# Peptides against a protein of PDB entry 5K2M, part 12

Target 1, 273 residues: chain A of PDB entry 5K2M
Amino acid sequence: MRIGITYTVLRREEMAIKERAGEFGEVVMLHEDDLLFPGNYDLDVVIIRNVSHFKALYTARLFESEGIPTVNSSRLIFEAGDKLFATLRLAGKVPVPEWKAALSEGGALRVPDSLGYPLVSKPVFGSWGRLLAKVNDRDSLEAVLEHRKWMKNPLYGIHYFQEFVEKPGRDIRSYVIGGEFVGAIYRYSNHWITNTARGGKAEPCSDPEVEELSVKAWEAFGEGALAIDIFESEKGLLVNEVNPNMEFKNAARVTGADMAGKLVEYAVEVAKT

## One batch from the design tools (peptide; aimed at target 1 R130 Y156 N243)

Design b1_p11_4_s2 (made by RFdiffusion4, then SolubleMPNN; from b1_p11_4, 8 letters changed)
Fold by OpenDDE base, seed 5:
Structure b1_p11_4_s2 (fold): chain B 273 residues (1-273), chain A 11 residues (1-11)
Amino acid sequence: as target 1 above (273 residues)
Amino acid sequence: LEFDEENYTLR
C-alpha cells in the first residue's frame, strides 16, 4: 500500500500521521510544491493535510480525478469546511446555534430582526477565528458590512451570522473518525473565541452526551475525519462547526488518544474500498 | 497567511 500525505507545513500532526502511516505501507510525503496535475501518482490513498481550506479542497478533487481516494474527500472538505454548508448539514440532525445567511447588505441588515443582538458574524471560510466579529448593535453590524465591501474575495459577500452563545469560559472539541468517537477536550479561554491556537488550556472531556452528539454530527456528513466544535449553552449542547482539516496535537496529548493512528487506519480502509 | 502554531506566527 502506498499512502500519500499532502501538506503545507510539517506540524506535529503530520509527523505523527507519517509515522503511523509507515506501519501500514510506503509513505509518500507531498509538499504543496510537489503537487502538479495532471500527474502520474502511484498512490492507493492520500491523506489531505494542506493548511489552506481551498488548497485542501482542490488537492483532494485533483487526486480524485485521477482515481485516487482522499481522506478527507473533496466533498467532505467542501461541505464541512464551509461554515454555512456545514450548518446546512448539521441543522437537520443536531442542535446548532440559531443562524441566518444573507446574500446582500440589505439582507444582512435584516438579520437582527430574526436573531436579535448580540450576533456573531462569520466568514463562511477561514480558521482560527479569523474575521469573527461579535456584533452587539446596529452600528457594529454596519461597520462589519462596510468592511466586507472592501474585501477582495467575493465569498466575503456571503453573510453568515449566528446567535451569540454564552459559554462557560470554554468550549468542547471532539474528534470522530470513520464514525468512531476518538476523544474530546475542553478548550478554556477567557475570550469568547476559545481557540487553543490562541493560548487556551486543554483538558480531557469525558461526557457521554458529547460522545453521542459528536457521532450524530459526523453522521450528518457520513464520512471522513472531523473535529467537532460544541458549545455548552443554556439550551444545552450545540454543534457550532466542524473541521475537515483537524488539528489534534493538544487533544492527542491531553486525551492520550491515537488520533493519527485512527486517521491512518481509516485511510487504509478507504484505500481498500 | 498560514498560522504557524509552533511559533504562534502568521506566515
Scores: peptide ipSAE 0.017, ipTM 0.540, DockQ to the pose 0.115
OpenDDE base, seeds 1, 2, 3, 4: peptide ipSAE 0.014, 0.014, 0.016, 0.000; ipTM 0.529, 0.571, 0.547, 0.339

Design b1_p11_4_s3 (made by RFdiffusion4, then SolubleMPNN; from b1_p11_4, 8 letters changed)
Fold by OpenDDE base, seed 2:
Formats: C-alpha cells, sequence, structure tokens
Structure b1_p11_4_s3 (fold): chain B 273 residues (1-273), chain A 11 residues (1-11)
C-alpha cells in the first residue's frame, strides 16, 4: 500500500495522518510544490490535505485522472466545499437554515422579502467565517452587494443567503468518515460566528441527535470524510454547512477520537475498491 | 497559525 498525502502546510492533522498512514504502508508526502501533472505517481490512494479548496479540488481531480482514488474525491470536494451546492444536497436530507440564492443584485434585493432581516450573506466558497455578513437592514444589504461587484472572483457574484440563526453562543462541529460518526465538539464564541479558528473554546459534544443528524448529512453526499457544522436553533438542529477539507486537531484533542486513524483507514479501504 | 484558503498566513 502506497499512500499519498498532499498538503500545503504540515499541521497537526497532516502529521497525525502521516503517522497513522505509516502503519498501513509506505507514505508519500506531497507538498503542493511537488505536484506536477500529468505524472506517473505510484500511489494506491491520495489523502487530500491542501488548504485551499480549489487546490484540493483540482489536485483530487488530477490524481483521479491518473486512476488514483482520492480522499476526498473531487466530486465530494466540489459539492461539499461549495456552500450553495452543499445546501442543495443537504436540504433534501436534513434540516438546514432557510436559504436563498440569487444570481443578480436585483434578485438579491428581493431576498429579504422571503428571509426577512437579519439575514446572513455568505460567499459560496471560503472558510473560517470569511466574508460572512450579518445583514440587519436594507442599507447593509446594499453595501454587501456593492462590495461584491468589486470583488475579482466571479463566484462572489453568486449571492447566497441564510436566515440568521440565533445560537446559544456555540455551534457544533461533527465528523463523519466513511459514513461512521467519529465525534463532535461544541465551539463556543461570544460572536455570532462561532468558528474555533477565531479563538473559540471547544468542548466534547455527546448527543445522539447530533450523531444521527451528522450521519444523515453525510449520506446526502454518500462518500468521504466530512466535518459538519450544526446549529442549535429554536427550530432544533440545523445543518449549516459541511467541510470536505476538515481541520480536526481541536476535535481530536477534546474528544480523544482517532480522527486521523479513521481517515487513513477509510483511505485504505478506498484504495482497495 | 491562521490559514485562509487563499493565503496561508503564518501568525
Amino acid sequence: as target 1 above (273 residues)
Amino acid sequence: LEFDEENVTLR
């Protein structure tokens, strides 16, 4: 078994994955600078750990083009890593925050007619709460839309909105790998954006409802390793988004779950199929 | 270490 691991930066996650992968076979660490295609990679599977969503997506697709399966697959990265595409999958399986998508400013200006205020503007791509805006009124909406016009990436012209969900000062991040629930954490923040990357405290989440919902959310995609962001709302649990390029150091630390091992085990199984 | 998808900023 030869296991590739693509990476941008050797984080705790990548180190743990490397270590665990070494128990199953030969490990080939592939920094982004090492990646050139087409190539002759002698690998049975590649674990994709590039930080960039798009680099991860393209890396996965490139390996797949050479007959090498990836974890995650390019399909999963594509569908799960786009908030709108992920919502489309999730909405058919699990409760999600109310959402609207608009393809123009004129369309976006009508979103409050259905969602009301406050609402949340999200880019369809990005992590760590980047470019999330709580839009409290018309003036704020107009400002967000105006700013989007001047953003270079045309994907910023895809207007994705959610209802503002009142959360109890925390959210939940769960992890499902190969359809197995691995663990979950609470992420605490005094800010409406609860991402631990912004200094939030993490605590174990042991809730059977979270586990069930997380597995159902994963089933909307049907493959790979996903981190799942869940809101505790007045309406119950809502699946906000999924991440096909998960950070798990905090969750692994807090829960004691062997997330790296589970990821490697899944990758090994993928290699055998 | 703060990561963003566009730039890995070592902080």
Scores: peptide ipSAE 0.020, ipTM 0.646, DockQ to the pose 0.164
OpenDDE base, seeds 1, 3, 4, 5: peptide ipSAE 0.019, 0.019, 0.019, 0.020; ipTM 0.640, 0.645, 0.637, 0.644; seeds 3, 5 fail the geometry check

Design b1_p11_4_s4 (made by RFdiffusion4, then SolubleMPNN; from b1_p11_4, 9 letters changed)
Fold by OpenDDE base, seed 5:
Structure b1_p11_4_s4 (fold): chain B 273 residues (1-273), chain A 11 residues (1-11)
Amino acid sequence: as target 1 above (273 residues)
Amino acid sequence: IEKDEETYTDR
């Protein structure tokens, strides 16, 4: 078994994946600078750990073109890594926050007619709450749209909005790999954006409802390794988003779950199919 | 390389 691992930065996750992969076979670390296609890669599977969503997507597709399966697949990265496309998958299987998409400023200005205020403006791509805006009123909506107009990436012209969900000072991050629930954490923050990277406390989440919902959310995509963001709302649990390039260092530390091992085990399974 | 854990786009 020859396991490739593509990466941009050797993080704690990539180190853990490398270590666990070494128990199953030969590990080939592939920095982005090492990647040239077409290539002669002698690999049974590639674990995709590129930081950039687009680099991860294209890397996966390029390996697939050489007949090498990837974890995650380019299909999964494409569908799960776009907030709107992920919502389209999720909405048919699990409760999600109310959402609207608009393809013009004129369309976007009508979103409050359906969602009301406050609402959340999201880019369809991006992590760490980058360019998330809580939009409380018309003036704020106009400001967000004006700023988007001057952004060079055409994807900023895709206007994705959600209802603002009032959270109990936390959200839930769960992990499902190969259809198996592997763990969940609460992420505490006094800010409406509950990202642990911004100094939030993480605690174990042991809730059967979270486990069931997480598996159902994964089933909306039907493959791979996903981190799942869940909100506790007045309407019950809502699946906000999924991440096909999951970070798990905090979750692994807090839960004791072998996230890296589960990912490698799944990659080995994929290699054998 | 943006050292940010999840950079969706390389700046």
Scores: peptide ipSAE 0.018, ipTM 0.608, DockQ to the pose 0.242
OpenDDE base, seeds 1, 2, 3, 4: peptide ipSAE 0.018, 0.017, 0.018, 0.018; ipTM 0.614, 0.592, 0.610, 0.615; seeds 1, 2, 3, 4 fail the geometry check

Design b1_p11_5 (made by RFdiffusion4)
Pose (drawn by RFdiffusion4):
Structure b1_p11_5 (pose): chain A 273 residues (1-273), chain P 11 residues (1-11)
Amino acid sequence: as target 1 above (273 residues)
Amino acid sequence: TDLDEEVARAE
């Protein structure tokens, strides 16, 4: 059993994954510099841990082209990692915040007629709560759209919006791996953006409703290891987002759950075809 | 850009 781990830097998550994988077989640490294709790699499975979402997608696709299964797969990395594609997959399967998509500035200006104010603008490929905007009126919408327009990346031209959900000073992050619920936390902040990457704080979450909803959200994709974001609202729990390159150091510490071990166990199972 | 790289960081 040879288990590959692709990485950019060795965060705590990557170190814990390396250790757990060592109990099952030879670990081959693959920095981005070690990635060259086409190439001969002798691996039964690769765990994708690249920090860049896009580099993770392409390395997963490249290893798949060498006949080497990846966790997560290139398909899941793309579908789950893009807010719009992921919302299309979650819709009708679990409750989600109301959302709209527009393809131009003009189309985006009509979004408030459907969603109302306040609304949330966020990039389709983003993470860590970056470039999220709470838009309370037209002037703010025009300001966000004008800035998005001048940004170089054509992906900023895909305008994705959600109604603003009044959350109780926190949100929920849960983890489902291979269909098994493995844990959840609350992420608190005095700010409406609660990511731990922006200073949000983790506490254990033992709400049985989140476990079931989290499995249903995972079932919309039917594979892999997903970190799932959930909002509490006046209309019950809403699934906001899914994440295919999960960070869990605060979550594992707070809940005591072995998220790195469970990811590895799942990877060994996929390595057996 | 540097900002894109920061935005694309995965969770």

Design b1_p11_5_s1 (made by RFdiffusion4, then SolubleMPNN; from b1_p11_5, 4 letters changed)
Fold by OpenDDE base, seed 5:
Order: C-alpha cells, then structure tokens, then sequence
Structure b1_p11_5_s1 (fold): chain B 273 residues (1-273), chain A 11 residues (1-11)
C-alpha cells in the first residue's frame, strides 16, 4: 500500500495522518510544490490535505484522472466545500438554516423579503468565517453587495444568504468518516462566528441526537470524511455547513478520538475498492 | 493562500 498525502502546511493533523498512514504502508508526502500533472504517481490512494479548497479540489481531480482515488474525492470536495451546493445536498436530508440564493444584486436585495433581518451573507467558498457578514438592515445589505461588485472572483457574484441563528454561545463540530461518527465538540465563543481558530474553547459533545444528525448529514453526500457544523437553535439542531477538508487537532485532543487513524483506515478501504 | 497559511499556524 502506497499512500500519498498532499498538503500545503504540515500541521498537527498532517503529522498525525502521516504517522498513522505509516502503519498501513509506504507514505509519500506531497507538498503543493511537488505536484505536477500529468505525472506518473505510483500511489494506491491520496489523502487530500491542501489548505485551499480549490487546490484541494483540483488536486483530487488530477489524481483521479490518473486512476488514483482520493480522500476526499473531487466530487465530495466540490459539493461539500461550496456552501450553496452543500446546502442543496443537506436540505434534502437534514434540517438546515433557512437560506436564499440570488444571482444578481437585484435578486439579493429581495432576499430580506423572504428571510427577514438579521440575515447572514456568506460567500459560497472560504473558511474561518472569511467574508461572513451579519446583515442587520438594508444599509448593511447594500454595503455588502457594493463591496462584492469590486471583488475580482466572479463567485462573489453568487449571493448566498442564511437566516441568522441565535446560538447559545457555542456551536457543535462533529466528525463523520466513512459513515461512522467519530466524535463531536462544542466550540465556545462570545462572537456570533464560532471558530476555535479564533480562540474558542472546545469541550466534548456527547449527544445521541448530534450523532444521529451528523450521520444523516454525511449520508447526504454518501462518501468521505466530513466535519459537520451544527447549530443549537430554538428550532432544534440545524446543520449549518460541512467541511471536506477538516481540521481536527482540537477535537482529537478534547475527545480522545483517533480521527487521523479513522481517516487513514477509510483511505485504505477506498484504495481497495 | 498566505492568509490560509497564517490562519492554520495561529491554531
């Protein structure tokens, strides 16, 4: 078994994945600078750990074009890594925050007619709460839309909105790998954007409802390794988003779950199919 | 991106 691991930065996650992969076979670490296509890669599977969503997507697709399966697959990265496409999958299986998409400024200006205020403006791509805006009123909406016009990436012209969900000073991050629930954490923050990367405390989440919902959310995609962001709302649990390129160091530390091992085990299974 | 790298290091 030859296991590739693509990466941008050697984080704790990538180190743990490398270590566990070494128990199953030969490990080939592939920094982004090492990747040229077409290439002659002698690999049975590639674990995709590129930081950039787009780099991860294209890397996965390029390996797949050479007959090498990836974890995650390019399909999963594409569908799960786009907030709108992820919502389309999730909405058919699990409760999600109310959402609206618009393809023009004129369309976007009508979103409050459906969602009301406050609402959340999200780019369809990006991590760590980048370009998330809590839009409390018309003036704020107009400002967000105006700024989007000057952004170079045409994807900023895809206007994705959610209802603002009041959270109890935390959210839930769960992990499902190969359809198996691996663990979950509470992420505490006094800010409406809850992210551990922004200094939030993590604590174990042991809730059977979270586990069940997390598995159902994963089943909306039907493959791979996903981190799942869940809100505790007045309406109950809502699946906010999924991440096909998860960070898990804090979750692994707090829960004791072998997330790196589970990811490698899944990759080995994928290699055998 | 450089920003993604910085954010990944800050954790």
Amino acid sequence: as target 1 above (273 residues)
Amino acid sequence: SALDEELSRAE
Scores: peptide ipSAE 0.018, ipTM 0.593, DockQ to the pose 0.186
OpenDDE base, seeds 1, 2, 3, 4: peptide ipSAE 0.018, 0.016, 0.017, 0.015; ipTM 0.593, 0.580, 0.573, 0.557; seeds 1, 3, 4 fail the geometry check

Design b1_p11_5_s2 (made by RFdiffusion4, then SolubleMPNN; from b1_p11_5, 5 letters changed)
Fold by OpenDDE base, seed 1:
Structure b1_p11_5_s2 (fold): chain B 273 residues (1-273), chain A 11 residues (1-11)
Amino acid sequence: as target 1 above (273 residues)
Amino acid sequence: SALDELLSRAE
């Protein structure tokens, strides 16, 4: 068994994946600078750990074009890594925050007629709460839309909005790999954006309802390794988003779960199919 | 991360 691992930066997650993969076969570390296509790669499977969503997506698709399966697949990265496309999958299976999509400024200005204020503006791509805006009024909405007009990436012209969900000073991040629930954490923050990358603290979450909901959210996609972000709302648990390129250092430390081992085991299974 | 911000801006 030859296991490739693509990466941008060697983080604790990539080190743990490398170490665990070594128990199953030969490990080939592939920095982004090492990747040229078309190529003649001698690999049975590739674990995708590129930091950029788009680099991860294209890397996965390029290996697949050479007949090498990837974890995650390019399909999963594409559908789960786009907030709108992920919402479309999730909304048919699990409770999600109320949302609207608009394809023009004129359409976006009508979103409050449905969602009210406050609402949350999100780009369809990006991590760690970048370009998230809590929009409290019409003036703030107009400002966000004006700024989006001058951003170079045309994807900023896709206007995705959610209702603002009041949370109890925390959110939940769970992990599902190959359909198996691996663990969950609470992320605490005094800010409405509770991501640990923005200074949140992590604690273990042991809740059977979270476990069940997390598996159902994974089943909306039906493959791969996903981190799942869940809100505790007055309406109950809501699946906010999923991440097909998960960070798990804090979750592994807090829960003691072998996230890296489970990911490698799944990759080995994919290699054998 | 700062790196992710740089990568996202380069797109």
Scores: peptide ipSAE 0.013, ipTM 0.495, DockQ to the pose 0.186
OpenDDE base, seeds 2, 3, 4, 5: peptide ipSAE 0.009, 0.007, 0.009, 0.006; ipTM 0.506, 0.504, 0.471, 0.456; seed 5 fails the geometry check

Design b1_p11_5_s3 (made by RFdiffusion4, then SolubleMPNN; from b1_p11_5, 4 letters changed)
Fold by OpenDDE base, seed 4:
Structure b1_p11_5_s3 (fold): chain B 273 residues (1-273), chain A 11 residues (1-11)
Amino acid sequence: as target 1 above (273 residues)
Amino acid sequence: SELDEELSRAE
């Protein structure tokens, strides 16, 4: 078994994945600078750990073009890593925050007619809560839309909105790998954005409803390894988003779950299919 | 990259 691991930065997660992968076979670490296609890669599977969503997506697709399966697959990265596309998958299977998409400024200006205020503006791509905006009124909406016009990437012209969900000072991040629930954490923050990358504390989450919902959310995609962000709302649990390029350092530490091992085990399974 | 800077700040 030859296991590739692509990476941008050697984080604790990548180190843990490397270590666990070594128990199953030969490990080939592939920094982004090592990647050139087409290439003669002798690998049974590649674990995709590129930090950039787009680099991860293209890397996965490029390996797949060489007949090498990836974890996650380019399909999963594509569908799960885009907030709007992920919502489209999730909405048919699990409760999600109310959402609207608009393809023009004129359309976006009508979103409050459905969602009301406050609402949340999200880019369809990006991590760590970047460019999330709580939009409290019309003036704020107009400002966000105006700024988007001047952004260089045309994807900023895809307007994705959610209802603002009141949370109890925390959210939930769960992990499902190969359809198996691996663990979950609470992420605490006094800010409406609860992302741990912004200094949130993590605690174990042991809730059967979270486990059930997490698996069901994973089933909306039907493959791979996903981190699932869940809100505790007045309406019950809502699946906010999924991440096909999960960070799990804090979750592994807090829960004691072998996230890296589970990911590698799944990759080995994929390699054998 | 902006991404590398953000990662370095998250450590």
Scores: peptide ipSAE 0.018, ipTM 0.589, DockQ to the pose 0.167
OpenDDE base, seeds 1, 2, 3, 5: peptide ipSAE 0.015, 0.015, 0.015, 0.017; ipTM 0.586, 0.587, 0.580, 0.608; seed 3 fails the geometry check

Design b1_p11_5_s4 (made by RFdiffusion4, then SolubleMPNN; from b1_p11_5, 5 letters changed)
Fold by OpenDDE base, seed 5:
Structure b1_p11_5_s4 (fold): chain B 273 residues (1-273), chain A 11 residues (1-11)
Amino acid sequence: as target 1 above (273 residues)
Amino acid sequence: SELDELLSRAE
């Protein structure tokens, strides 16, 4: 078994994946500078750990074109890594926050007619709460829309909105790999954006309802390794988003779960399929 | 962390 690992930065996650992969076969570390296509890669599977969503997506697709399966697949990265596309998968399977999508400023200005205020504006791509805006009124909505006009990436013209969900000072991050629930954490923050990357604290989450919901959310996609963000709302648990390029160092530390091992085991299974 | 901040900027 020859396992490739693509990466941008050798983080704790990549180090852990490398270490665990070594127990299953030969490991080939592939920095972004090492990647050139078409190539002649002698690999049974590639674990995709590029930091950039788009680089991860294209890297996965390029290996797939060479007949080498990837974890995650380019399909999963594409669908799960876009907040709107992920919502489209999730909405039919699990409870999600109320959402609207608009393709123009004129459409976006009508979103409050359905969602009311406050609402949350999100770009369809990005991580760590980047460019999230809590929109409390019409003036704020107009400001967000005005700023989006001047952003260079045309994807900022895709307007994705959610209802603002009142949370109990925390959210939940769960992990499902190959359909198996691996673990979950609470992420605490006094800010409405709860993310450990923004200074939040993490604690173990042991809740059977979270486990069940997380597996159902994963089943909406049907493959791969996903981190799942869940809100505790007055309406119950809501699946906010999923991440196909997950960080797990904090979750692994807090829960003691062998997330890197589970990821490698799944990659080995994919290689054998 | 500093790394998290750098990663947040790189994406």
Scores: peptide ipSAE 0.016, ipTM 0.539, DockQ to the pose 0.153
OpenDDE base, seeds 1, 2, 3, 4: peptide ipSAE 0.014, 0.007, 0.007, 0.013; ipTM 0.527, 0.484, 0.513, 0.529

Design b1_p11_6 (made by RFdiffusion4)
Pose (drawn by RFdiffusion4):
Structure b1_p11_6 (pose): chain A 273 residues (1-273), chain P 11 residues (1-11)
Amino acid sequence: as target 1 above (273 residues)
Amino acid sequence: DGNLTDEEMGL
C-alpha cells in the first residue's frame, strides 16, 4: 500500500494525515514541485491536500489520467468546490438559502427583485469567507458589481447571490466522509462571516438534526470527504455550502473526532478500487 | 479548507 499526499505546505491537517496513512502503508509526500505529468507514479491512491482549490482540481485530474484514484476526485473537487454547481446539486435534496445567478451586471441588478435586501454576494470559487459582501441596498450592489467588473478574473463575472440569513451569531460546520457523519462544530463570531480563517471560533455541536441533514447534503454528491456548512434560521436548518478540501484542526481539537484518521480510512478503501 | 493567493484570484 503506497499512499500519496499532495500538499503545498504542511499544515496540522497534512501532518495528521501523513501520520495516519503511515499506519496503513508507505506514505509518499508529494509537494507541488514533485508533480510533473505525464509521469510514472506508483501509487494505489492519492490524498489531495493542495491549498489552491484549482491546483487540487488539476492534480486530481492528472493522477486520474495515470489510473490512480484520488480522494477527493476531480469531479467532486469541481462540483462541490464551485458554489453554483454545488447549489444546483444540493437543490431539491436539502433546504438551501434562496439564491440567484446572473451572467452580467445588468442581470445582477434585477436580483434584488427576487431575493430582496439584504442579500449576499460571493465569488463562485472562493473560500475562507473572502470577497463575501452583505449588500443592503442598490448603491451597495452597484458598488460590488463595479468592483467585480474591474477585477481581472473572468470567474468574477458569474454573479452568485443568496438572501441574507439571520443566523444566531454562529454557523455550523459538519463533516461527512464516505457517507458517515464524523462530527460537527459551531463557528462563533461577532461578525456575520464566521469562518475560522477570519477569526471565528470553534465549539462542539451535538445537535442531532445537523447529523441527518449533513448526510443528506453529502448524498447529493454521493462520494468523498466533505466539510458542510449549515445555517440556523427562523425557517430551520439551511445547507449553504460544501467543501472538498476540508480543514479540521480546530474541529478535531474541539470535538475529539479523528477527522484525519477517517479521511485516511476512506482513502484506503478507495485504494482497494 | 483551501485558499487562493491574490495572484490566483486575479486581485

Design b1_p11_6_s1 (made by RFdiffusion4, then SolubleMPNN; from b1_p11_6, 5 letters changed)
Fold by OpenDDE base, seed 5:
Structure b1_p11_6_s1 (fold): chain B 273 residues (1-273), chain A 11 residues (1-11)
Amino acid sequence: as target 1 above (273 residues)
Amino acid sequence: GGSFSDEELGL
């Protein structure tokens, strides 16, 4: 068994994955600078840990073109890593926040007619709450739309909105790998954007409803390793988004779950199929 | 979601 691991930065997660992968076979660490295609890669599977969504997507697709399976697959990265495409998958299986998509400024200006205020403006791509805006009124909506016109990436012209969900000062992040629930945490924050990267505390979440919902959310995609962000709302649990390129150091520390081991075990399974 | 570099954001 030869296991590739692509990476941008050797984080705690990548170190743990490398260590666990070494128990199953030869590990080939592949920094982004090492990646040239077409290439002659002698690998049974590649674990994709590139920081960039697009680099992860293209890296996965390039290995797949060489007949090498990836965890996650390019399909999963594409569908789960885009907030709108992820919503389209999730909405068919699990409760999600109410959402609207608009493809023009004129369309976006009509979103409050359906969602009301406050609403959340999201780019379809991005992490760590980057370019999330709580839009409380018309003036704020116009400002967000104006700023988007001057952004160079054409994907900023895809206007994705959700209802604003009032949360109890926390959200839930769960982890499902190969269809198995691995663990979940509460992420506490005094800000409406709950993210541990912004100094939030993490605590274990042991809730059978979270476990069931997390597995169902994973089944909307049907493969790979996903972190699932869940809101506790007045309407019950809502699946907000998924992440096909998860950070898990805080979750692993808090829950004691072997996230890295489970990811490697799944990658080894994928290599054998 | 996966993180983006500042370059990918056009920042």
Scores: peptide ipSAE 0.017, ipTM 0.597, DockQ to the pose 0.694
OpenDDE base, seeds 1, 2, 3, 4: peptide ipSAE 0.016, 0.017, 0.015, 0.017; ipTM 0.585, 0.598, 0.557, 0.614

Design b1_p11_6_s2 (made by RFdiffusion4, then SolubleMPNN; from b1_p11_6, 4 letters changed)
Fold by OpenDDE base, seed 2:
Structure b1_p11_6_s2 (fold): chain B 273 residues (1-273), chain A 11 residues (1-11)
Amino acid sequence: as target 1 above (273 residues)
Amino acid sequence: GGSLSDEELGL
């Protein structure tokens, strides 16, 4: 078996994936600079670890066009990596924060009529709480919309909003790979944006409700490896978002779960199907 | 952990 691993930066995750992949076959590390298509790659499967959502998406689709399966698939990356598209999948299966989407400034200005204040403005793409705004009032909403109007990427014109969820100073990140729950962590922050990438503390989460909800959230997509962000709310657990290009170094460290191994095992399974 | 560049985000 020949396992490709595409990457932008060789992180702890990519090193762990490489190491574990070596137990199953020949490992081909493919930096973004090495990727040219069509390339006639001799690979049985490719693990997609490009940092950019779009680079990951296109890389996956390009390998798939050569008949090489990817983990994650381009379909999964597309549907899970967009917050709105992910919400559309999730909302039919699991509890999600109340949300609205608007396709114009005029539409966006009416979002508070249904969600109230405070609300959260999110870009449909991006990670680490980038461009998240807590919108407390009309003036703040107008400011966010004005700023979005001058952003060059047309995707910023897709206005995605959620209710502001009061959280107990933490959120949950769980991991489901191939439909198997692998582990979960609490991410602590004094900021309303909880993310370990911003220096938050991580602790193990052992909650059967989290496990069940995480699997159900994965089943909304039905394939691949997902990190799942869950809020503890007054309404119970809410699935906020999923990530098809997960960081797991903190979760692996804290839980002791072999996330890299589970990812490789799943990729090997995908290669055999 | 550094903030990803706009390029790293696919922006």
Scores: peptide ipSAE 0.020, ipTM 0.633, DockQ to the pose 0.305
OpenDDE base, seeds 1, 3, 4, 5: peptide ipSAE 0.018, 0.017, 0.017, 0.017; ipTM 0.606, 0.586, 0.605, 0.587

Design b1_p11_6_s3 (made by RFdiffusion4, then SolubleMPNN; from b1_p11_6, 5 letters changed)
Fold by OpenDDE base, seed 2:
Structure b1_p11_6_s3 (fold): chain B 273 residues (1-273), chain A 11 residues (1-11)
Amino acid sequence: as target 1 above (273 residues)
Amino acid sequence: GGSHSDEELGL
């Protein structure tokens, strides 16, 4: 078996994936600079670890065009990596924060009529809480919308909003790979944006409700490896978002779960189908 | 604050 691993930066995750993949076959590390298509790659499967959502998406689709399956698939990356598209999948299966989408400023200005204030403005793409705005009032909403007009990427003109969820100074990140729950962590933050990438403390989460909800959230997509961000709210657990390009170094460290191994095992399974 | 590359921007 020949396992490709595409990457932008050799992180702890990519090192762990490489190491575990070596137990199953030949590992071909493919930096973004090595990727040319069509390339006639001799690979049985590719694990997609590009940092950019779009690079990951296109890389996956390009390998698939050569008949090489990817983990994650381009379909999954597309649907899960877009917050709005992910919400559309999730909302029919699991509890999600109340949300609104608007395709114009005029539409966006009416979002508070249904969600109230405070609300959260999110870009449909991006990670680490980038361009998240807590919108407390009309003036703040107008400011966010004004700034979005001047952003060059047209995707910033897709206005995605959620209710502001009061969280107990933490959120949950779970990991589901091939439909199997692998583990979960609490991510602590003194800020309303909880993200371990911002130096938050991580602790193991052992909650059967989280496990069940995480699997159901994965089933909304039905394939691949997902990190699932869950809020503890007054309404109970809410699936906020999923990530098809997960970081797991902190989760692996605190839980002891072999997330890299599980990812590789799943990729090997995909290669055989 | 380092200019996060577009790659770090997840674009």
Scores: peptide ipSAE 0.019, ipTM 0.641, DockQ to the pose 0.159
OpenDDE base, seeds 1, 3, 4, 5: peptide ipSAE 0.018, 0.016, 0.018, 0.019; ipTM 0.623, 0.601, 0.631, 0.632

